Peptides against a protein of PDB entry 3C66. Designs and how they scored, part 54

Target 1, 189 residues: chain A of PDB entry 3C66
Amino acid sequence: KSWANLFEKNDFFFRYKFYLEITAYTRGSDEQHLKWSGLVESKVRLLVMKLEVLAGIKIAHPFTKPFESSYCCPTEDDYEMIQDKYGSHKTETALNALKLVTDENKEEESIKDAPKAYLSTMYIGLDFNIENKKEKVDIHIPCTEFVNLCRSFNEDYGDHKVFNLALRFVKGYDLPDEVFDENEKRPSK

## One batch from the design tools (peptide; aimed at target 1 D138)

Design b2_p28_7_s4 (made by RFdiffusion4, then SolubleMPNN; from b2_p28_7, 12 letters changed)
Fold by OpenDDE base, seed 5:
Order: C-alpha cells, then structure tokens, then sequence
Structure b2_p28_7_s4 (fold): chain B 189 residues (1-189), chain A 28 residues (1-28)
C-alpha cells in the first residue's frame, strides 16, 4: 500500500503495533522552537530511510504532521519531568501537574510571559518482518545518527537546558492520548 | 572540540538508555 493511503490520522495510529516517536523539546522562545523543531522534522525522512533498510523492519511509515504542544515550565525540574513523562499513555498523566498552553489561555497574564516548554512530535509507524518470534531489532545506530545529525547542525543546539531531542519506541496501546480523537478507542494489547 | 564530543557522548548515552528501558522486541 502506498503511503498516500495511510495519511488519514485514524488509520495511521491503528495500523501498526509499534511506533517510534521523535520529540523536539525547547525551553525558550517560540522562535527557538520553530527553528529546532523545523530542523528535526526536516531530517525525519533520513531516519525513515535508515530504518527501512534494517532486516527486521518491513515498513517504516512517517506520519506527515507533527503534534504540537506547550506547557508553562517554570523550572528545569519541570522541563526534565516533561521529557521523562511525555510520549507514553502510562506516564502522561503526570503532565497534568503543569499548565498546558492553549489558544484559550495563552493571553492570560500568568501564561503569556511565563517560561514555556515547547514540544513537537513526529511519529513513525513500524511493521516488522517476523511477528512469531521474539526478535530484538536494534535501532540504536540509526537513532543515534539521527540525534547527532540534528544536534550538530548548530552549536546552540548543544545546550540541553534549552534544546532536547528524544526518540521513544512505543507500542500502539501506549500511544499518547493526543493521537486519538475523543470518540476513538485506544488500541488493545 | 572536547566539549562537543562530550555533549555528543552524553546524548548517545541518553538515547541508549531510553532504548534499553523500552527494548524493541517483536512480540507475537
């Protein structure tokens, strides 16, 4: 099936048992985040290419649109918490301790000038060649190369207090709530 | 630079740790 047939959001997040999440984090300005996330997004296709050539991977299909979110992030500890808890349904409830920035609240005095963490997340659906055997597919190399590629683009991106990049392997049933519509049932195990 | 090398190494370790915490096994 062509990628074109899988561009619908609802089909994409039910199509695969496994997903790779790529999240660009920025604790700083919106402008900083736009540059950082834009760079990361521009390189995702290279990661896909590297994943597709692995013997254990049958398909690596990127979702075309990033998921965007931002939180009020007063402290470095909050920023670390976001990076630890985001990207998994099991842990994402911890993010409720932070104020999510929305179009409705962004102009509030307490939010407008507050320090923020910005998140942009890309998803890659993964289909493996062997489903009947517990085989470990090592994606460490392509993932590390991807991170290095993004981080080395500009010296400013070496500041982990501001810029971060995470790759997370997630099962379909553990995808964040953001990928599902309100009326959609989460995939089962 | 040595500083850049250390940063890259740290990032590689973080990636490795995350992958080890959630190992990619093809399960039936």
Amino acid sequence: as target 1 above (189 residues)
Amino acid sequence: SKKQEERIKLEQERVKKRLEENPIYVEP
Scores: peptide ipSAE 0.042, ipTM 0.650, DockQ to the pose 0.589
OpenDDE base, seeds 1, 2, 3, 4: peptide ipSAE 0.040, 0.024, 0.026, 0.025; ipTM 0.649, 0.444, 0.625, 0.433; seed 2 fails the geometry check

Design b2_p28_8 (made by RFdiffusion4)
Pose (drawn by RFdiffusion4):
Structure b2_p28_8 (pose): chain A 189 residues (1-189), chain P 28 residues (1-28)
Amino acid sequence: as target 1 above (189 residues)
Amino acid sequence: SEPAKASLFDQNNNKISVDADHWFIIPD
């Protein structure tokens, strides 16, 4: 074999059928999002610990990089549809109604100056100890405990017209396009 | 100071309150 093989990109978004995504939103400024998403990202490892000790959870595997994007966001209505529609491949298409900040346009006049909404998503890939028959698996408490941990006593993130946090359980075929690069086809049926 | 508003989404992408009793998942 060759050195090029050792350094082949990992296949995180293909190896699991289930993913938990944790999303920090900011309809505000760049530094408001830096602090906010920074706080949330700092707690994600704790969710891994809380999840992984559970009977039923075989593994809770965090990816190493948050996925970031921002949109021009004029109205409260837009910020809300972003939260509603972001996260699933079935629905992320609705985000095309808003202007996405890219490598090419981040420097443009009508974009550099426009109010923006910011997203930062982390992925925890899940695998399961399948109990007996096809049963429901409840991981609600560790998820809400994680949410309660996303706080600061010296910084108010209470204004939800600005700061928001969301979690999604998303099957592999339904992951957002952003996680697969230009090479990779997405998982199927 | 207060924490940010949070939301959950189930396996079918339905929005769930953090105050809900359960968040059920049916693995393959």

Design b2_p28_8_s1 (made by RFdiffusion4, then SolubleMPNN; from b2_p28_8, 9 letters changed)
Fold by OpenDDE base, seed 5:
Structure b2_p28_8_s1 (fold): chain B 189 residues (1-189), chain A 28 residues (1-28)
Amino acid sequence: as target 1 above (189 residues)
Amino acid sequence: PSPAKASLFDQNNNKVSLDAEELLIYPD
């Protein structure tokens, strides 16, 4: 199967049992988010290369496009909640307490002028070379190097009140609803 | 340099520190 077929949305999120999610968060302007998320996205390929050389990882395949979302985020506590709850089907329902910004509602006065948190999420599908179910893979070094690479690019990206980054290891059945179309059934356990 | 702040989560949604010695994943 060509690399091109691996990046079709419908096949990608059913192909792997495990995923690494990389989310760039910005509580600020759209311009700030565009710069930050673009930087993070540009470095994902380097993370993939570092993951592929780990003995326990057989395959690391990035999805080609980020998922974009934004929420009205009036407080720092709301911003922390987004970072804690986003990226897992088990926890994402907590985000229903916040107003999701959509093309239909973005021009409403209460949304237009509100502080926003912007999210860009990249996915890496993972296949493991593990014989025993008790075997483990340590991904700390690649993840830490990736975070340091993104945060050190510009001093402004050190401001955790504005710019944040998350890496989440997720099972396919616990992927966020955003990766599936309305007619697609979530993978079962 | 202040340690780069990021959120790391394992397969159980446990938050792991960037200052941790390891981030172990169990692909069962």
Scores: peptide ipSAE 0.560, ipTM 0.901, DockQ to the pose 0.619
OpenDDE base, seeds 1, 2, 3, 4: peptide ipSAE 0.554, 0.568, 0.547, 0.546; ipTM 0.901, 0.903, 0.900, 0.898; seed 2 fails the geometry check

Design b2_p28_8_s2 (made by RFdiffusion4, then SolubleMPNN; from b2_p28_8, 11 letters changed)
Fold by OpenDDE base, seed 5:
Structure b2_p28_8_s2 (fold): chain B 189 residues (1-189), chain A 28 residues (1-28)
Amino acid sequence: as target 1 above (189 residues)
Amino acid sequence: SKPAAARLFDQNNNEVSLDAKELLIYPD
């Protein structure tokens, strides 16, 4: 496929068996989130470079566009729940207990002034260079280096009650519903 | 030095500590 085709949504989320999800979380203002998520997104290419040099990884390909969502998040427990449950089809239904902010409802009085959790998620498609199913790849060092690059940029980002970050390894059939259109069928196991 | 705070999740949707020595992926 051409370079352009690799960045088409429908091709990207069906191309790989495995994905690494990078989610920037902000419980605060949209302005705070734009700065934080923009920083995280700007560092994804460095994570890709570090993943590509691992012997067990054949391809690490980033999707160019983040997925954006926000929830009414009245408590710290709700914020933890979002971080626990988001990013996996197996667990994302728990988020139905929270109010998703949409263009249709964002101006409602009960929503516009409510505390928000903002989410920006980047995806990396992964192809592995393993011959035996018992072979494994250790991605701990690239992931921790990436976290430190993001958190060390500004002292304000050290407040994990406001700014947080998740890296989630998922199978293609367990990707969140957000990556598929209504007419698309989820990949099978 | 200890890594900064973040959440890491493995292939089974289990959280792995940033202080762990390894984040092992078993692709099949």
Scores: peptide ipSAE 0.643, ipTM 0.909, DockQ to the pose 0.570
OpenDDE base, seeds 1, 2, 3, 4: peptide ipSAE 0.639, 0.628, 0.640, 0.607; ipTM 0.910, 0.907, 0.908, 0.894

Design b2_p28_8_s3 (made by RFdiffusion4, then SolubleMPNN; from b2_p28_8, 11 letters changed)
Fold by OpenDDE base, seed 3:
Structure b2_p28_8_s3 (fold): chain B 189 residues (1-189), chain A 28 residues (1-28)
Amino acid sequence: as target 1 above (189 residues)
Amino acid sequence: SSPAAARLFNQNNEKVSLDADSLDIYPD
């Protein structure tokens, strides 16, 4: 059964208070990214399964569509910055220092041949069985296992200068702008 | 896992090491 039919896009990013974001990063070719991101995306269901069995997690629902973006990334420091700042509304403004690659600008000489960082982001909506605000859920093991699974699949994916991952636990009001349409109001705190 | 393998972030946008004992999230 396709998860695609479970949620309209707009409902998904308003339905949950919390999300886990999985971003695959590639500083290299589009082809490299397609392979890497495709692998990561294919393993998200396994992460979901591992999350669902944790005490305190009631529901883990993946959003099936990845979000794609790319930036001109001339330096390794820029690549580190992207990985540090992407995935949170609070921090994503730092990415304004970089050139976002768009369909409109991708053929510009300064962009076409420039080094690029590619990003593919998957989202998991989370619901919890905790009543006390002081209660916590430890998601370290599922996250680490997921990372290891992705990185160990192919030796090439061990090159962190090219291929990277991030897993970010995010509150709904701090989701990246990319998940909302221009006419949509971001969830409140 | 090597810290270089991935980045982990909690709800406060704080980095948590892959080698950490826990990645505690607080659904408040």
Scores: peptide ipSAE 0.644, ipTM 0.916, DockQ to the pose 0.571
OpenDDE base, seeds 1, 2, 4, 5: peptide ipSAE 0.643, 0.644, 0.640, 0.639; ipTM 0.918, 0.915, 0.917, 0.914

Design b2_p28_8_s4 (made by RFdiffusion4, then SolubleMPNN; from b2_p28_8, 11 letters changed)
Fold by OpenDDE base, seed 5:
Structure b2_p28_8_s4 (fold): chain B 189 residues (1-189), chain A 28 residues (1-28)
Amino acid sequence: as target 1 above (189 residues)
Amino acid sequence: PKPAKARLFNQNNEEISIDADSLDIYPD
């Protein structure tokens, strides 16, 4: 496949055994989220560059289009649950307890004025230079540098009640349902 | 300076502290 096709959905979520998910969370206004998520998204390429130079990583390939979702989020406990459960097929069913905001329901009175949590998720496909299953890769430094770049940009982003950031390492068969079309079969173990 | 805060999860959905010495991933 051509380089141009690598940034389209196509088979991106079937190509790798492992992915790094980067999710920007905002419990506030859509304007706040646009600024926060836009900043996080703009720094993903720097994270990729830092990952690629690690000896254990053969390929770090970003999917450049974010996945967007939002939930009615009336409490701080709900916001914590979203951060705990989102990003894994094993745990995402817990989010069914919350109201997903859609284009069809966003104008309903009970949803329109409700507190919301906004999510923007970026994906990096990973291939490794691992000889055996007992080998590991330490990605602490690249991840920490990335987090610092995002959080230090504006003092307002230090408010964890509003702005949060997660990095999740997942297996391809445990990717969230959102990355697959209705007619696509989830990768097997 | 103290590292900025984020939520980190490994392939087993275990949360790892951003203040940890390492974030080890096991691509098995």
Scores: peptide ipSAE 0.589, ipTM 0.897, DockQ to the pose 0.562
OpenDDE base, seeds 1, 2, 3, 4: peptide ipSAE 0.527, 0.581, 0.571, 0.568; ipTM 0.853, 0.893, 0.893, 0.892; seed 2 fails the geometry check

## One batch from the design tools (peptide; aimed at target 1 L20 K136 R168 F169)

Design b2_p29_1 (made by RFdiffusion4)
Pose (drawn by RFdiffusion4):
Structure b2_p29_1 (pose): chain A 189 residues (1-189), chain P 29 residues (1-29)
Amino acid sequence: as target 1 above (189 residues)
Amino acid sequence: ENEENFEEFVKRVEEMIEKFEAGVFVPEE
């Protein structure tokens, strides 16, 4: 074999059938999003601990990098559709109605200056101890406990016209395009 | 005021968790 093989990219987004995504949103400024997403990101490891001790959770595997994007966001209505539509491959297409900030256009006049909404998403891949028969598995409490941990007493993130946090349980085939690079086909049926 | 805003925010996040089915599900075999 060769040194190139040892350094082959991991296959995180293919190895699990289930993912928990945690999303921080900011319809505000760059630094408002830096602090906000920074706080949320700092708590994600705690969710891993809370989840992983559960009977039923075989593993809660955090990915090492947040997925970031921003859109030009003129209206409150837009910010809301971003929260509604972002996160699932079935629905993320609706985001094409808004201008996405890219490597090419981040420097353009009508984009550099435009108000933006910012996204920061972390992924926890899940695997399960499948109990007895096909049963429901409830991981609600550790999710809400995680939400309650996303707070600061010296910084108010209470204005939801600005700051938002969301979590999604998404199957592998339904992961957002952003997680698969130019090479990789996405998982199927 | 800040505590009231926080409670509204938490409630909103809890509703989103229910809507996106991040809490209860059935794993596939």

Design b2_p29_1_s1 (made by RFdiffusion4, then SolubleMPNN; from b2_p29_1, 13 letters changed)
Fold by OpenDDE base, seed 4:
Structure b2_p29_1_s1 (fold): chain B 189 residues (1-189), chain A 29 residues (1-29)
Amino acid sequence: as target 1 above (189 residues)
Amino acid sequence: SMEEKFEKWRKLVEEKLKKNKAGVFIPEE
């Protein structure tokens, strides 16, 4: 049974209290990003398996569709800002300082040839064992291992100026707006 | 199998652990 058949988008982002966001960042070409994000996405299922064997995690369910976005990213500082602010509703408004690339504007001269940061984000819904809430579940190990695996796949992926990978633990009420439809109310705290 | 992929992944990770900077953000709360 494909994970895709198990969860509709609308149910997925309301079903869990906690989510792990996996974001592949690329400040470079679209081609570079496709290769990088594709690699990361291909390994997500392996990360899920590692998470599921942790005693404190009852269920780890990946959402199969990546969320794609791109921004005009003129400077390295902008790129760092994107990595810092993206992935949380609390902080994502800072991204409004950058030009979001859309299908409507991508052919504009000011955007077409501009440096860009590409983002591909995968989500994993997490259900924790209530009985084990007393035990701090340390997901740092599998997450770090995952990042190391992806980064070490090719020497080029070690260049942090171009390629980055971040895993963010987020509560459902703090998910980015991108995961909800316009008519959907985000989960309450 | 997924299990075989897992084991392959594990071996690869063990060989490559701590070679790269990881960006992991987990709230303390």
Scores: peptide ipSAE 0.032, ipTM 0.459, DockQ to the pose 0.060
OpenDDE base, seeds 1, 2, 3, 5: peptide ipSAE 0.023, 0.030, 0.022, 0.025; ipTM 0.472, 0.516, 0.513, 0.553; seeds 2, 3 fail the geometry check

Design b2_p29_1_s3 (made by RFdiffusion4, then SolubleMPNN; from b2_p29_1, 12 letters changed)
Fold by OpenDDE base, seed 1:
Structure b2_p29_1_s3 (fold): chain B 189 residues (1-189), chain A 29 residues (1-29)
Amino acid sequence: as target 1 above (189 residues)
Amino acid sequence: SMEEKFKEWIKLVEKRIEKNKAGVFIPEE
C-alpha cells in the first residue's frame, strides 16, 4: 500500500492531460500564510467531491503534497505579477525577476526582513468523460463555491492585498517546473 | 471525429475557466 502511494506520486504529473492548480497566496507573515494555506488545503477534498459529481469529469485526483515557495515581494505590483505569472511553464520565467527565498538565502539581511509573498499550491489531476459530450461541464460553479468557502472562513481573508486564492486550469505540458524532478522530462504537447 | 469534438469541448471549458484571466479562475468578490 505504501509502494502504491509512492508510485502514484511519481507519475502523478504525467497521468493526466489537464490539471487544476489551487494556489493560496499571502503577502504578509509566515504565520498568516500558514493559517491561510492550511485552511485552503483542508478544503480541497470538498472541491474534489464537487468536481467528481460533474458528469463531464471522470476523475478528479488530488495530489496530497502542497508545493511551497516564497518570493521577496516589495510592492503590490510584484504581488499581482506573481499571481499572474505563477502556475504556468509559459509564464513562470517572469518570476526570475523576483528573489526566490530559499533555505540558503533566507537569513540574508536583504531577505530576512523583506516583504514576502508566500505560495502554497495544490494540484488536482482531471480526466474528462468524453462520452457525455453533450453535457457542458462548468467547473466554475464548484470552483467559485470553493473560493467563497475559503474566503468566508475569516473576514481577514477578504483582504486581497494580503490573501489571495487562484485556481488555474493547466495542460500537463504547461505545468510549472517545480512539479518535475530534475531527471524527469516534461510531458509533450 | 470524436477526438475533434473532444478538443472543441476542452477548448470551451478552458475558455470558461479563462474568462477572467488567461488560464486562471479568479472569482470577483
Scores: peptide ipSAE 0.029, ipTM 0.588, DockQ to the pose 0.042
OpenDDE base, seeds 2, 3, 4, 5: peptide ipSAE 0.027, 0.019, 0.021, 0.024; ipTM 0.597, 0.581, 0.526, 0.560; seed 3 fails the geometry check

Design b2_p29_1_s4 (made by RFdiffusion4, then SolubleMPNN; from b2_p29_1, 13 letters changed)
Fold by OpenDDE base, seed 4:
Structure b2_p29_1_s4 (fold): chain B 189 residues (1-189), chain A 29 residues (1-29)
Amino acid sequence: as target 1 above (189 residues)
Amino acid sequence: SMEERWEEWIKKVEERLKKNKAGVFIPEE
């Protein structure tokens, strides 16, 4: 089976109570981000496999399309702020303080040559087995292994000033706005 | 309730993640 055929967008982001967000961050060139995000995306299948074999995990389904964005990021503090605030509806409004790079504005003089932070985010929908209350689900292990795998692939990816990787466990009602269409209502709590 | 079971699970995961942070975030309740 291909990942592309698993779910349509509208089904995917409403189907699960929980999601794992995998975001590759790059403060550097578009070329650097392409390599970094491409590596991360190529390894997501390994994380899915590790999640699926956990006794407490019933389903781990990846969404096939990465969500891509970039911000003008003039300082390291801005870069840290992006990493802290991105990926949650509760906190994403803080990103409005930064200039989002769009197709409409990317050629503007103030944006074209500005330092940028690039983001590529993959989503995994999670369904858990709740029948056995004693079952211990520890996603920390596979998540840590995944981060280590990606970071250790190339020496350059150890530079946290440039390359970062974050996994965020979120509830469906706290998914970022980017995953919903304008006419869609986010899931209720 | 089902919701209570989910919340309990989340708390367990959160506690484990706090032991050794490796770029994994748990949202605040």
Scores: peptide ipSAE 0.019, ipTM 0.488, DockQ to the pose 0.040
OpenDDE base, seeds 1, 2, 3, 5: peptide ipSAE 0.024, 0.017, 0.016, 0.019; ipTM 0.435, 0.509, 0.510, 0.561; seeds 1, 3, 5 fail the geometry check

Design b2_p29_2 (made by RFdiffusion4)
Pose (drawn by RFdiffusion4):
Structure b2_p29_2 (pose): chain A 189 residues (1-189), chain P 29 residues (1-29)
Amino acid sequence: as target 1 above (189 residues)
Amino acid sequence: GFVPAYSLHSQESDEIEVYIGDEKKEPFE
């Protein structure tokens, strides 16, 4: 074999059938989002610990990099549809109605200056100890405990017209396009 | 401090049912 093989990109978004995504939103400034998503990102490892000790959770595998994007966001209505529609491949298409900030356009006049909404998503891939028969697995408490941990006593993130946090349980074939690069086809049926 | 607004969302699966508590909450102290 060769050195090029050792450095082959990992296949995180193909190896699990289930993912938990944690999303920090900011309809505000760049630094408001830096602090906010920075706080949330700092707590994600704790969710891994809380999840992984559970009977039923075989592994809670965090990816090493947050997925980031921002859209021009004029109205409160837009910020809300972003939260609603972002996170699932079934629905993320609706985001095309808003202008996405890219490598090419981040420098343009009508974009550099426009109010923006910011997204920062982390992925925890899940695998399960399948109990007995097909049963429901409840991981609600560790998810809400994680939410309650996303707080600061010296910084108010209470204005939800500005700051938001969301979690999704998303199957592999329904992951957002952003996680698969130009090479990779997405998982199927 | 404030617990920020949040939402939880789950998808259905033919293989296994996983529930993260589908809800949406406003900020509170």

Design b2_p29_2_s1 (made by RFdiffusion4, then SolubleMPNN; from b2_p29_2, 12 letters changed)
Fold by OpenDDE base, seed 1:
Structure b2_p29_2_s1 (fold): chain B 189 residues (1-189), chain A 29 residues (1-29)
Amino acid sequence: as target 1 above (189 residues)
Amino acid sequence: AYIPAYSLFSEESDEIEISIGDGSFESRE
C-alpha cells in the first residue's frame, strides 16, 4: 500500500491541503480514556480503508501517532465547548479559558482531583479526485460505520456525558498548534 | 478563499455540506 509507510511528522502536516481529525473525548478517568481512545485508534485503519474506496478520495493517509491532551473540565458546558472549539487553529484559543493539564501541573492539588476531559486525536491526510466544484464526496456511510463500530463495542461508550467521538474536517493552515513544533511555520492559505 | 474547519460528523450532527475548494463533502445524520 502506498501509504503503508508513515511520513515523518514534519512532512505529514505539510503534505496535504486537507485533513480529517478523529478525536476521542472522555470526561472521566484516565483509565476510561485509555480504553476509549485505544479502541478508537484501533479502528482508524478501517475508516481509512472505507474512505479509500470512495471515488472522490485519491488518498487517505493516517498519521498513526495520536495527539493527547487533557483539560480541567468542571462542567458539561466546558466539555461541550472543548468539543466545539478543539481541532481548529481559528477556534482553539477558546480553550485557553480552561486549565491545560501538563506534566508540570498535574500533581497540583487543584488539578489532580479536578474533573478532566481527555482528548486523543488521530489525523488522516486527504487528497481528492474532484474536478468540479459541484462534485461531492459523501462520507456519511464510512463515518457512520466507524462511529457505530466504536460506540457499539461497549455499552458504556453510549454515555455521551463521558465518551464522545468527533470527526472534523480542516485545512492544513487551520490545523491545531499541537501538530507543529515550536520552530515550524504553519502552512499558508 | 478561507474555509473554516467543520465538525464533519457526530451523532448529533445535522446534514452539512462542506466546501473543500474544488469540491465538497456531504455529511448526513
Scores: peptide ipSAE 0.022, ipTM 0.582, DockQ to the pose 0.081
OpenDDE base, seeds 2, 3, 4, 5: peptide ipSAE 0.025, 0.025, 0.025, 0.022; ipTM 0.618, 0.606, 0.621, 0.589; seeds 2, 3, 4, 5 fail the geometry check

Design b2_p29_2_s2 (made by RFdiffusion4, then SolubleMPNN; from b2_p29_2, 14 letters changed)
Fold by OpenDDE base, seed 5:
Structure b2_p29_2_s2 (fold): chain B 189 residues (1-189), chain A 29 residues (1-29)
Amino acid sequence: as target 1 above (189 residues)
Amino acid sequence: AYIPAYRLRSEKSDEIEIDIGDGEFPPRE
């Protein structure tokens, strides 16, 4: 398949055993989230470049489009729960306790004026240079640099009550449901 | 330099161990 095909949804989430998820969270306005998530997204290529030069990483391929969702989020505890549970199939069912904002319900009075948490997630597929099962790859430095780059861009982004950023390393079989179509089967363990 | 908090999550693998840290890292100066 061509490089162009790798960046299409077709088999991206089946091609790799491992993924790095980058999620921008905003508990505030959609405008705030647009700015925050846009900034994060604009820096993903820099992270990819830093990952690719690591000896233990053979390939780091970003998916080109973010996955976006929003929830009614009336409390800070709800916001914490979202950040804790999102990004893993093992835990994402906990999000069902919150009201997901959809195009169908966004105009409802109980939803349109409610506090919301916005999520935008970028994915990087990872292939590793593995010699044996004891291989260790340290990626905390480039990840930390990435976070600092994003959160230090504007002083407002230092307010963790509003803006948050998470990086999650996950196996393909534990990717969130959102990355798969209804007719696609989740990769097996 | 002030570094704001961020979250890290990781899964263990039989094939490879990835170190990115774990949990939440609080703001620091």
Scores: peptide ipSAE 0.225, ipTM 0.771, DockQ to the pose 0.609
OpenDDE base, seeds 1, 2, 3, 4: peptide ipSAE 0.067, 0.077, 0.238, 0.222; ipTM 0.589, 0.669, 0.789, 0.773; seeds 2, 3, 4 fail the geometry check

Design b2_p29_2_s3 (made by RFdiffusion4, then SolubleMPNN; from b2_p29_2, 13 letters changed)
Fold by OpenDDE base, seed 3:
Structure b2_p29_2_s3 (fold): chain B 189 residues (1-189), chain A 29 residues (1-29)
Amino acid sequence: as target 1 above (189 residues)
Amino acid sequence: AYIPAYSLRSEKSDEIEIDIGDSRHESRE
């Protein structure tokens, strides 16, 4: 039974209190992003496997469908801002300062040839087995291994001006709006 | 090598925090 068949979207983003977001960023061509994001996505299952065996993690379940977005990104500062603000409901409104590329506007002269930042985000739902408040779960090792695996696959992926990979831990109530349908209410704290 | 820093800390049984840091930025959720 494949992971893709395990979860319905509407249930997945309400099922867990905690999520790990894995975002592949590319400031470059669509082709570059397809290669980079495809690689990252192909390795997510390996990260899940490493997380699942940690004593403090009861469940690590991936949502297999990536979330795709792109922004006009004329400067490096814009690219840094995207990486800083994306992935949290608390901060994502800052992205409104940038032009989101949509199917409706992608052919506009000011957009179609503009420098872009592409984003592909994978989600892992997490359930922890925490016995007390003093217990810690260190996910540094599996996360580091994952990042290094992705970055080392091709020398080009070492260029942080073009390719970036971020992992963000978020609570369910702070998930980006993109994961919810129009008729869905954001989880409460 | 790119070495991110991650740590999950539990202040309460139902309140878990994790710090995620790398050479470019740090995320604390």
Scores: peptide ipSAE 0.026, ipTM 0.584, DockQ to the pose 0.147
OpenDDE base, seeds 1, 2, 4, 5: peptide ipSAE 0.026, 0.026, 0.022, 0.028; ipTM 0.623, 0.577, 0.567, 0.627; seeds 2, 4, 5 fail the geometry check

Design b2_p29_2_s4 (made by RFdiffusion4, then SolubleMPNN; from b2_p29_2, 10 letters changed)
Fold by OpenDDE base, seed 4:
Structure b2_p29_2_s4 (fold): chain B 189 residues (1-189), chain A 29 residues (1-29)
Amino acid sequence: as target 1 above (189 residues)
Amino acid sequence: AYIPAYSLFSEESDEIEIDIGRQKKEPEE
């Protein structure tokens, strides 16, 4: 079955029980984020290849489109909060305390020149080879290698105050609202 | 390279345990 047919957004986020979220964070300029997120996105295929060769992983399928968001982020604490709360439906409501930047508000004087956190999120659908209910799949190695690869690409990316990279394992029912259309019901538990 | 512990998240499933390995913050010496 051609990978091409899996690119319908609606099928992808319902197809897998588990997802790996890869989020590039930037607290800085749009230009900085473009470079950072672009690098991360360019390396996702390498991570997929490393995941696919693990015995416990049957399929690692990347969603091709990144999800983009940005928040007004006046403090470092806000930036840490974004990184902690983003990527899970259980916790994403905490982000409502921050001003989401939208096409409608981005030109407002209070938002235009405000410090921002930019987010680009890639998703990988995961299917596991479950032989026994007690099987443990350790994806630490490929994930760590991926993070190291991205972070080591440029010395500037070592600055955690500006650039961050998070990998989150998420169940389908706990995916962020951003992946679903308004008329779609999230997967049930 | 230092990977912050908060950069990697793992969840347990009833069917499979997925460990993304939280790198312990090496204590800043």
Scores: peptide ipSAE 0.027, ipTM 0.581, DockQ to the pose 0.473
OpenDDE base, seeds 1, 2, 3, 5: peptide ipSAE 0.021, 0.024, 0.024, 0.023; ipTM 0.551, 0.566, 0.558, 0.553; seeds 1, 3 fail the geometry check

